Peptides against a protein of PDB entry 6RGO. Designs and how they scored, part 31

Target 1, 392 residues: chain A of PDB entry 6RGO
Amino acid sequence: MALKLLGFNQDATCFSVISSNKGVTIYNCDPFGKCFELEKSTSNDEELDFLVEMLFSTSLIAVVDKTIGASKRKKLKIVNTKRKATICELTFPHEIMDVIMNRKIICVVLKSDQIFVYDISCMKLLRTIDVRGEKLKSTSKFRNSEAVGDIGVRVSLSTDNNSILCYSSYSKSDKENAPLNDIVVFDALKCIQINVLPAVHQSNIVCIACSPDGMLMATASEKGTIIRVFKTIDTENDEPILVNEFRRGSRPSRISEMKFNHDNTLLACVGESDTIHIFALPVTTTEADANEDDTLQQSSHSLSSSINGLQYISKGLANRFGKIIVSKIPTQSQQRHVAYIKIPENAKYRIGFPKDTTNTIHICGEDGNYLVYSIPRNEVGPCTLVKSNTFD

## One batch from the design tools (peptide)

Design b1_p14_1_s3 (made by RFdiffusion4, then SolubleMPNN; from b1_p14_1, 6 letters changed)
Fold by OpenDDE base, seed 3:
Structure b1_p14_1_s3 (fold): chain B 392 residues (1-392), chain A 14 residues (1-14)
Amino acid sequence: as target 1 above (392 residues)
Amino acid sequence: SKIEEIRKLLSELP
């Protein structure tokens, strides 16, 4: 049977799959088993396509049926899984491309490059963000969005209550073909723009991950060779907003998903390659006030590779040419993975970090494997398989 | 109501 992966929920307690014969199935991770099924509405051997976003381990899911007809692709259903019933339906002017949620917010991304932000508690529209409308009105030629394939606005939302929304935006370059290589950081609750990160890659951004607390964001371009990690908020200290640059590989390969773990110590990425890569983030010790006393020199050899070599191009030139946030980071500062998982070639995988075990990763494949791996702490190497289950 | 049902499901959040 052909399986399609929808992904893990925010805390990796469940994952969703499309089975060609059964429709949408949601699995619990522990204990492993089916917790919900959405039956196929059509008897036809049509290729099923759905968006399903879960609200953690709750009985609330958002569902978009993309299988049949342009009308269904514009409808978001909020479903109670315990009742197997639609609570409400929202209809949009354009096809829904993505749906993300946290405890407070639902964001709906349209094919029109619009983001609709809702308060989940009342389903009230808080904001419509028009990512195209922020592009200077000069080149009114709507790119026929049909011809530029899988390149649209990408979004990520913090899983906490701060509800930091990061989205890709069009560069202000006068080029008709400006890439989606800017990032906007948006407070989805207050409906205010917090920050703009111009030209974070040379090509379109195809993957974004926000940290659970919304303080960090990871980005990858179409090349998928470099992952960049940024602070979402400018610190008053002249600290670089670019905190890490990771090398996934030397060969171009699309990254389909990235996730931070719950304590922001790890970033995982998966995509078209035979390898899930896990990167270590520097623990930003918030210097909580070191009260002077306890001299226990635990020489934690923090791999503080002193990124001393970032010559700040002086504040004066940055005002005329929009802050080149990506100065040429010397290729020497590019960190590799600390851990990896080998996956079957051509199998699509999804990743999730469980809340309670920061050094554990959940993965599931279109091959019907659900796998739990332990991440090594003190060595660079393969992850260890802890648990395996199969699904159909 | 539909909203009361959503609020009930939101109360299942950890």
Scores: peptide ipSAE 0.657, ipTM 0.969, DockQ to the pose 0.840
Fold by OpenDDE base, seed 2:
Structure b1_p14_1_s3 (fold): chain B 392 residues (1-392), chain A 14 residues (1-14)
Amino acid sequence: as target 1 above (392 residues)
Amino acid sequence: SKIEEIRKLLSELP
C-alpha cells in the first residue's frame, strides 16, 4: 500500500500518515498504536492528499483535504478526534499549502504567498501577512506553478507560548525572479515584525525550523548542502547573528524537514538523501543566572569539541546594494554532523524530538517503519536503534 | 458553542 507521511506533532508523541485504503491515520508513539482514523470520503482511486496538523496530544486537529478533484483544497477543518466531528471550517481565497500551530496560534499558508495568523482560542484572524505585497507592485504573474516546482513561502512556528513565526520572504531585487532567500521573524501574538535576515542563502529557502523557545532558527536552500542557524531576536550591531553553519554534504540534496530538540542542543535534518544528520549546537549559557553561588562543580564533561571559535565574521560584505550578505564561513570551519541515521534512499522520512528525552529522536518512514534512536553524546557516530514498530 | 468546544480541547494541553 502507498503510505504518505504527514509528520510528527510538536512533542513527537504522535505522528500522522495517509494510507491509500484507509485515509488519514494518527498513531500514538508510546504506547505505540492507532489513536485516530479519518476515513476517505471518496471511493475513487484518486491519490489521497491531506494536510493534518495536530495540537500536541490533544483531540484537536487541523485538516485540509488536498485530494485532486476535492473542492476542499481551500478549506481548513478544525476537527475533534474524540467526537469525529468538525468543530469549524475556514475557507480561504487560495489553495492551502501549509498549516502550523502551537498552544496559541494557527498559521495558514496559501499558494498566494499569504500567511493567515489566527488566535486558536477564538478562531479570530489576528493578521494577514502578504509576503508578495512587501515586494513592490511588480505584475503578479502567478508563477506558473507548473514549471517552478514546490517553491513557495516556508514557515516555522515556536512550540512555546511566545509564538515566534519565521517565514521566507522575497529579496529586495528588481528581478522578476527574486529568490525567497530573506527571512522575517514575526511575533505572531503581538503581530509585530521583530527582525529581518536578508539573503541568508543564494537560492530559495526550502526548509526552515524554529527552536521550541523561538530563540534560534535553522535555514536550508534548494541546494541543501549548508544549514545556517541564526538568532531570531538578538542582533549584533544591528546585524543578524549567525550562530552555526553546518555542512550536510557536498552533493545537492533537498532537505524536507529540520527540527531542534527541546533544549536547543541538537538540530536534525532529513530529506531526499539516505542519511538523517544530527548536529550539535553550542550551549548558550544565559549570563543571567551567574549570581547564585552554588558551586556544584558537576564536571559535565561537555565535549568541548574545540569548536574553534567560529569567529562571528560579521563581515557582512555590504554588496553594492547595501545588502548584508552573510559571509561564507570557510569550508574548513563548517561543522559536520555529530550523529547520523541511515535510511532507505527511496523512503521519505519525518523526524521528531520527544520532550522528556533530549538525546532520543523519533523517525517514521513511508516504508511503514516507526523507529526510536538514541543519539550518542560523547562520540561522533551512528545513532543506536532503541525501539521499532511497523504501521500500515 | 464552537468556541467553548475549542477551549475545552485547549484545556487538554499539558
Scores: peptide ipSAE 0.647, ipTM 0.969, DockQ to the pose 0.845
Fold by OpenDDE base, seed 1:
Structure b1_p14_1_s3 (fold): chain B 392 residues (1-392), chain A 14 residues (1-14)
Amino acid sequence: as target 1 above (392 residues)
Amino acid sequence: SKIEEIRKLLSELP
């Protein structure tokens, strides 16, 4: 059967899939098994497409029927899985491209490059963010963006209560073809822009991950060769702080998903390549824990290659040709993965980090495999398969 | 109400 992966929930306790024959199925990870099924409403052999965002392990899901020909691509349903019933429905002016939620917020991304921010507890609209709105004041031409199907606003939301929203924005270049290579950091609760990271890549951003606490953000461009990790809130001399620059590979390959683990020590990425990459992050010691004098010389030779300097992304020198020069970490200073998982070529996989085991990763494939891997701590190498299940 | 049902499901959060 053709499977399409929707992904893991925020804590990797469940994952969602579309089965061509069954519709949407949600699986529990442990114990492994089906916990919910949404049957297809039509007997048509149309390729099913859905957005399903699950609120952790709760009975609350957000569902969008995106099936081609479906009149429902503009409709968000909030569903109670225990009752198999729609609680409420929201209708949007444009097709829904993405839905993200945490304990406080639902973010709805539209094909119009608008982000609708809702308080989940009352379904009240807090903010509409128009990512195009700064450009539309200068150029009245609605580019019929029919042709560039895969480039849109990308978003990530912190899984905590701080509700830090990171989204891709258009660079301020007067050029008609300004890329989606800026990042805006937004407090989704207060509805305040916190930070703007200009030109974090040379091309459009296609993947963003926010850390669970909202303090870090990872970004990847269409090239997917370099992943950059920034502080979200903190700035130094009014400039963005680049914490890490990781090299996924030398060959271009799209990154479809990135995730931080729950303690911000690991960043995983997956995409069109045969390899899931896991990178180690420097432990951000909050200054508070420095006072416990516990002289346990655990020589944790953390192979934290001392990135000897917080590299300022110097304000991108617009060269004489109006090219934004992104300051790059020298290629020799780019960190590689500390761990990896080999996956079948052309298999789409999704990733999740469970809360209770910081060195464990959950993965699921459109090949019908749900796999649990242990991540090595002290060596660079392959992850070890701990558990395997199949689904259809 | 619909909102009371949402709040009840939010109370399932750990």
Scores: peptide ipSAE 0.648, ipTM 0.969, DockQ to the pose 0.846
Fold by OpenDDE base, seed 4:
Structure b1_p14_1_s3 (fold): chain B 392 residues (1-392), chain A 14 residues (1-14)
Amino acid sequence: as target 1 above (392 residues)
Amino acid sequence: SKIEEIRKLLSELP
């Protein structure tokens, strides 16, 4: 039976799948089991295509039926899973490409490179971001070339209440085919642009992950060999702060998803390769104000891995055209994974980090496996399988 | 109302 993965919810408590025969199924991770099913509306042997975004473990989901007809692909349904009923429907001028949400915001990405930002509590439109329109204002001659294939605006939203939205934008190049290699950081609640990271890759950005708190962002290009991690808000001398540059591999391979864990200590990536890679981030010592009090000796064996001198290579070489070129970290100083999971070749997997266990990762595959792995803390190596379940 | 139903579901957030 063909399964298509839709992914985990924001806290990895649930995941959603499309079953060719059944429609959409949502599984609870712990205890493992079906928590919701949306039956297919048609008896046709048409390949089912859906977008489903779940609001944490709540009974609120956003659903787009992409299976049949151009009209359905433009409709976002807000569904109450307990009632199995549509609460409201939003219709868009163009096909919906992605839907993301947190406790405050729904973002809807259209094939037109528009992002519609809604207040979830009242379903009011807060902002329409026109990524093409911003490009056209900056560069007079961009033909609306239809985005060929899978290259479009990518988005990620912080899972907290800060609602930091990161999206890919077109570089200010005089070339007719400017890549989607800029990042805009946007406060989705206030509807304010916070930051712009120019030319973070040489080619189109195909994957973005925002940290749960919205303070970090990971980016990958269509090459998928290098992952860059930036601060979202903070700048140094009006330049983007590159925190990390990770090497996934030497061979090009598409990254389909990236996730931070809840404490920003780990970044996982998955895609077309046989390997999920997990990278360690530097622990930002928040200067916890040393309020003196209680003695609980949690022996945090700080692995003082002396990651010597990653100088913040904030030295964007301003090219002759005032573009900040993110300085490449020398290939020898590019960090590798600290942990990995081997997955079947050609199996699509999705990843999620549970909130309560920062060294645990949830994964699910189109092979019908839901797997929980423990991430090694003190050594570079494979993750340990802790729990496995199957789904159909 | 539709909005009251959404707000009820938002109250299920931890």
Scores: peptide ipSAE 0.667, ipTM 0.970, DockQ to the pose 0.843

Design b1_p14_1_s4 (made by RFdiffusion4, then SolubleMPNN; from b1_p14_1, 5 letters changed)
Fold by OpenDDE base, seed 2:
Structure b1_p14_1_s4 (fold): chain B 392 residues (1-392), chain A 14 residues (1-14)
Amino acid sequence: as target 1 above (392 residues)
Amino acid sequence: SKIEEIRELLSELP
C-alpha cells in the first residue's frame, strides 16, 4: 500500500499518515497504536492527498482535503477527533500549501505566498502577511506554478506560547526571479515584525525550523549542503547572529524537515538522502542565573569539543547594494554531524523530538516503520535503535 | 458553541 507521511505533532507523541485504503490515520507513539482514523470521502482509486496538523496530543486537528477539486484545497477544517466532527471550516482565496499551529496560533500558508495568522482560541484572524506585497508592485505574473516546482513560502512556528513565526521572504532584488532567501522573524501574537535576516542563502530557502522557545532558527536552501542556525531576536551591531554553520554533505540533496530538540542542544535534518543527520548546538548559558551561589560542581564533562571559536567573522560583505551577505564560514570550520541514522534511500522519513527525553529521536517512514533511536552523547557515531513498530 | 468546543479541546493541552 502507498503510505504518505504527514509528520509528527509538536512534541512527537503522535504522528499522522495517509494510507491509500483507509485515509488519514493518527498513531500514538507510546503506547504505540492507532488513536484516530479519518475515512476517505471517496470510493475512487484516486491518490489521497491531505494536510493534517495536530495540536499536541489533543483531540483538535486541522485538516485540508487536497484529493479532489480546487475548492477542497482552499478549505481548512478544524476537527474534533473524539466526536469525529468538523467544529468549523475556513475558506481561503487560494490553495492551502501548509498549516502549522501551537497552543495559541494557527498559521495557514497559501499558494499566493500569503500567511493567515489566527488566534486558535476564537478562530479570529489576527494578521494576513503578504510575502509578495513586501516586494514592490512588480507585475504579479503568477509564477506559472507548473514550471517552478515546490518553491513557495516556508514557515516555522515556535511550539511555546511566545509564538515566534519565521518565514522565507523574497530578496530586495529588482530581478523578476528574486530568490526566497530572506527570513522574517515575526511575533505572531503581537503581529509585529521582530527581525529580518537578509540573504541567508544564495538560493531559495526550502526548509526552516524554529526552536521550541523561538530563540533559534535553522535554514536550508535547495542545495541542502549547508544548514545555518541564527538567533531569531538578538542582533549584534544591528546584524544577524549566525550561531552555527553545519555541513550536511558535499552533494546537493533536498532537506524536507529539520527539528530542534526541546532544550536546543540538538538539530536533526532529514530529506532525500539515505541519512538523517543530527548536529550538536552550543549550550547558550543565559548569563542571568549566575548569581545563585550553589557550587554544585557537577563536572558535566561537557565534551568541549574545541569548537575552535567560530570567529563571528561578521565580515558582512556589504555587497554593492548594502545587503549584508552572511560570510561563508571557511569549509574547514563547518561542523559535521555528531550522530546519524541510516534510512532507505527511496523512503521518505519524518522526524520528531519527544519532550521528556532530549537524547531520543522519533522517526517514521513511508516504508511503514516507526523507530525510536537513542542519540550518542559522548561520541560521534550512529544512533542506537531502542524501539521499533510497524504501521499500515 | 463552536468556540466553546474549541476552548474545551484547548483545555486538553499539557
Scores: peptide ipSAE 0.689, ipTM 0.973, DockQ to the pose 0.843
Fold by OpenDDE base, seed 1:
Structure b1_p14_1_s4 (fold): chain B 392 residues (1-392), chain A 14 residues (1-14)
Amino acid sequence: as target 1 above (392 residues)
Amino acid sequence: SKIEEIRELLSELP
């Protein structure tokens, strides 16, 4: 059967899939099994497409029927999975491209490059962000963006209560073809822009991950060769702080998903390549824990290759052509993965980090495999398969 | 109400 992966929930306790024959199925990870099924409403052999966002392990899901020909692509359903009932429905002016939620917020991304921010507890609209609105004030031409199907606004939301929203925005270049290569950091609760990271890549951003606490953000461009990790809120001399620059590979390959683990020590990425990459992040010691004098010389030779400097992304020299040149970390100082998982070529996989086991990763494939891997701590190498299940 | 049902499901959060 053709499977399409929707992904893991925020804590990797469940994952969602579309089965061509069944519709949407939600699986529990441990114990492994089906926990919910949404039957297809039509007997038509149309390729099913859905957005399903779960609220952790709760009975609350957000569902969008995106099936081709479906009149429902503009409709968000909030569904109670225990009752198999729609609680409420929201209708949008444009097709829904993405839905993200945490304990406080639902973010709805439209094909119009609008982000609708809701308080989940009352379904009240808090903010509409128009990512194009800053451009439209300068250029009256609605480019019929019909042709560039795969480039849109990307978003990520912190899984905590701080509700830090990171989204891709258009660079302020007067050029008609300004890329989606800026990042805006937004407090989704207060509805305030916190930070703007200009030109974090040379091309459009296609993947963003926010850390669970909202303090870090990872970004990847269409090239997917370099992943950059930034502080979200903190700035130094009014400039963005680049914490890490990771090299996924030398060959271009799209990154479809990135995730931080729950303690911000690991960043995983998956995409069109035969390899899931896992990178180690420096432990951000909050200054508070420095006072426990516990002289346990655990010589954790953390192979923290001393990135000797917080490299300022110096205000990129606007060259004579108005190109912001992001100062690249020298290729020799780009960190590689600390761990990896080999996956079948052309198999789409999704990733999740469970809360209770910081060195464990959950993965699921459109090949019908749900796999649990142990991540090595002290060596660079392959992850070890701990558990395997199949689904259809 | 619809909002009360949402709040009931939000109470399932750990």
Scores: peptide ipSAE 0.690, ipTM 0.973, DockQ to the pose 0.846
Fold by OpenDDE base, seed 4:
Structure b1_p14_1_s4 (fold): chain B 392 residues (1-392), chain A 14 residues (1-14)
Amino acid sequence: as target 1 above (392 residues)
Amino acid sequence: SKIEEIRELLSELP
């Protein structure tokens, strides 16, 4: 039976799948089991295509039926899973490409490179971001070339209440085919642009992950060989702060998803390769104000891995045209994964980090496997399988 | 109302 993965919710407590015969199924991770099913509305042997975004483990889901007809592809349904009923429907001028949400915001990405930002509590439109319109204002001659294939605006939203939205934008190049290689950081609640990271890759950005707190962002291009991690808000001398540059591999391979864990200590990536890679981030010592009190000796064995002098290579070489070129970290100083999971070749997997266990990762595959792995703390190596379940 | 139902579901958030 063909399964299509929709992914985990924000805290990896649930995941959603499309079953060709059944429709959409949502599984709870712990205890493992079906928690919701949306039956297919049609008896036709048409390949089912849906977008489903869950609001954590709540009974609120956003659903787009992409299976049949151009009209359905433009409709976002807000569904109550307890009632199995549509609460409201939003209609868009163009096909919906992505839907993301947190406790405050729903973002809807259209094939037109528009992002619609809604207040979830009242379903009011807060902002329409026109990524093409912003490009056209900056560069007079951009033909609306239809985005060929899978290259479109990418988005990621912080899972907290800060609601930091990161999205890919077109570089200010005089070339007719400017890549989607800029990042805009946007406060989705206040509807203000916070930051712009220019030319973070040489080619189109195909994957973005925002940290749960919205303070970090990971980016990958269509090459998928290098992952860059930036601060979202903070700048140094009006330049973007590159925190890390990770090497996934030497061979090009598309990254489909990236996730931070809940404490920003790990970044995982998955895609077309046989390997999920997990990278260690430097622990930002938040200067916890040393309020003196309670003695609980949590023996944090600080792995003082002396990751010597990653100088913040904030030295964007301003090219002759005032563009900040993110300085490449020398290939020898590019960090590798600290942990990995081997997955079947050609199996699509999705990843999620549970909130309560920062060294645990949830994965699910189109092979019908839901797997929980423990991430090694003190050594570079494979993750250990802790739990496995199957779904159909 | 539709908004009241959404707010009810938002109250399920931890």
Scores: peptide ipSAE 0.696, ipTM 0.974, DockQ to the pose 0.841
Fold by OpenDDE base, seed 3:
Structure b1_p14_1_s4 (fold): chain B 392 residues (1-392), chain A 14 residues (1-14)
Amino acid sequence: as target 1 above (392 residues)
Amino acid sequence: SKIEEIRELLSELP
């Protein structure tokens, strides 16, 4: 049977799949088993296509049926899985491309490059963000963006209550083909723009991950060779907003998903390659006030590779040429993975980090494998398989 | 109501 992966929920307690014969199935990770099924509404051998976003381990899911007809692709259903019933339906002017949620917010991304932000508790529209309308302020010609393939606005939302929304935006370059290589950081609750990160890649951004606390964001371009990690908020200290640059590989390969673990110590990425890569993030020790006393010199050899070599091009030139946030980071500062998982070639995988075990990763494949791996702490190497299950 | 049912499901959040 052909399986399609929808992904893990926010805490990796469940994952969703499309089975060609059954429709949408949701699995619990522990204990492993089916917890919900959405039956196929059509008897036809049509290729099923759905968006399903879960709200953690709750009985609330958002569902978009993309299988048949342009009308269904514009409808978001909020479903109670216990009752197997639609609570409410929202209809949009354009096809829904993505749906993301946290405890407070639902974000709906349209093919029109619009983001609709809702308060989940009352389904009230808080904001419509028009990413194209922002581009039109810089570029006079509406390109019929129907012809620019699988490249749309990408979004990520913090899983906490801060509800930091990161989305890709069009560069202000006068070029008719301005790439989606800017990032906007948005407070989804207050409906205010917090920050703009111009030209974070040379090509379109195809993957974004926000940290659970919304303090970090990871980005990857169409090349998928470099992953960049940024602070979402400018610190008052003249600290670089670019905190890490990771090398996934030397060959171009699309990254389909990235996730931070719950304590922001790890970033995982998966895509078209035979390898899931896991990167270590520097623990930003918030210097909580070191009260002077306890001299226990635990020489934690923090791999503080002193990124001393970032020559700050002085504040004066950054005002005329929009903050070149990506100065040429010397290729020497590019860190590799600390851990990896080998996956079957041509199998699509999804990743999730469980809340309670920061050094564990959940993965599931379109090959019908659900796998739990332990991430090595003190060595660079393969992850260890801890648990395996199969699904159909 | 529909909103009360959503709020009930939101109460399942950890």
Scores: peptide ipSAE 0.692, ipTM 0.974, DockQ to the pose 0.870

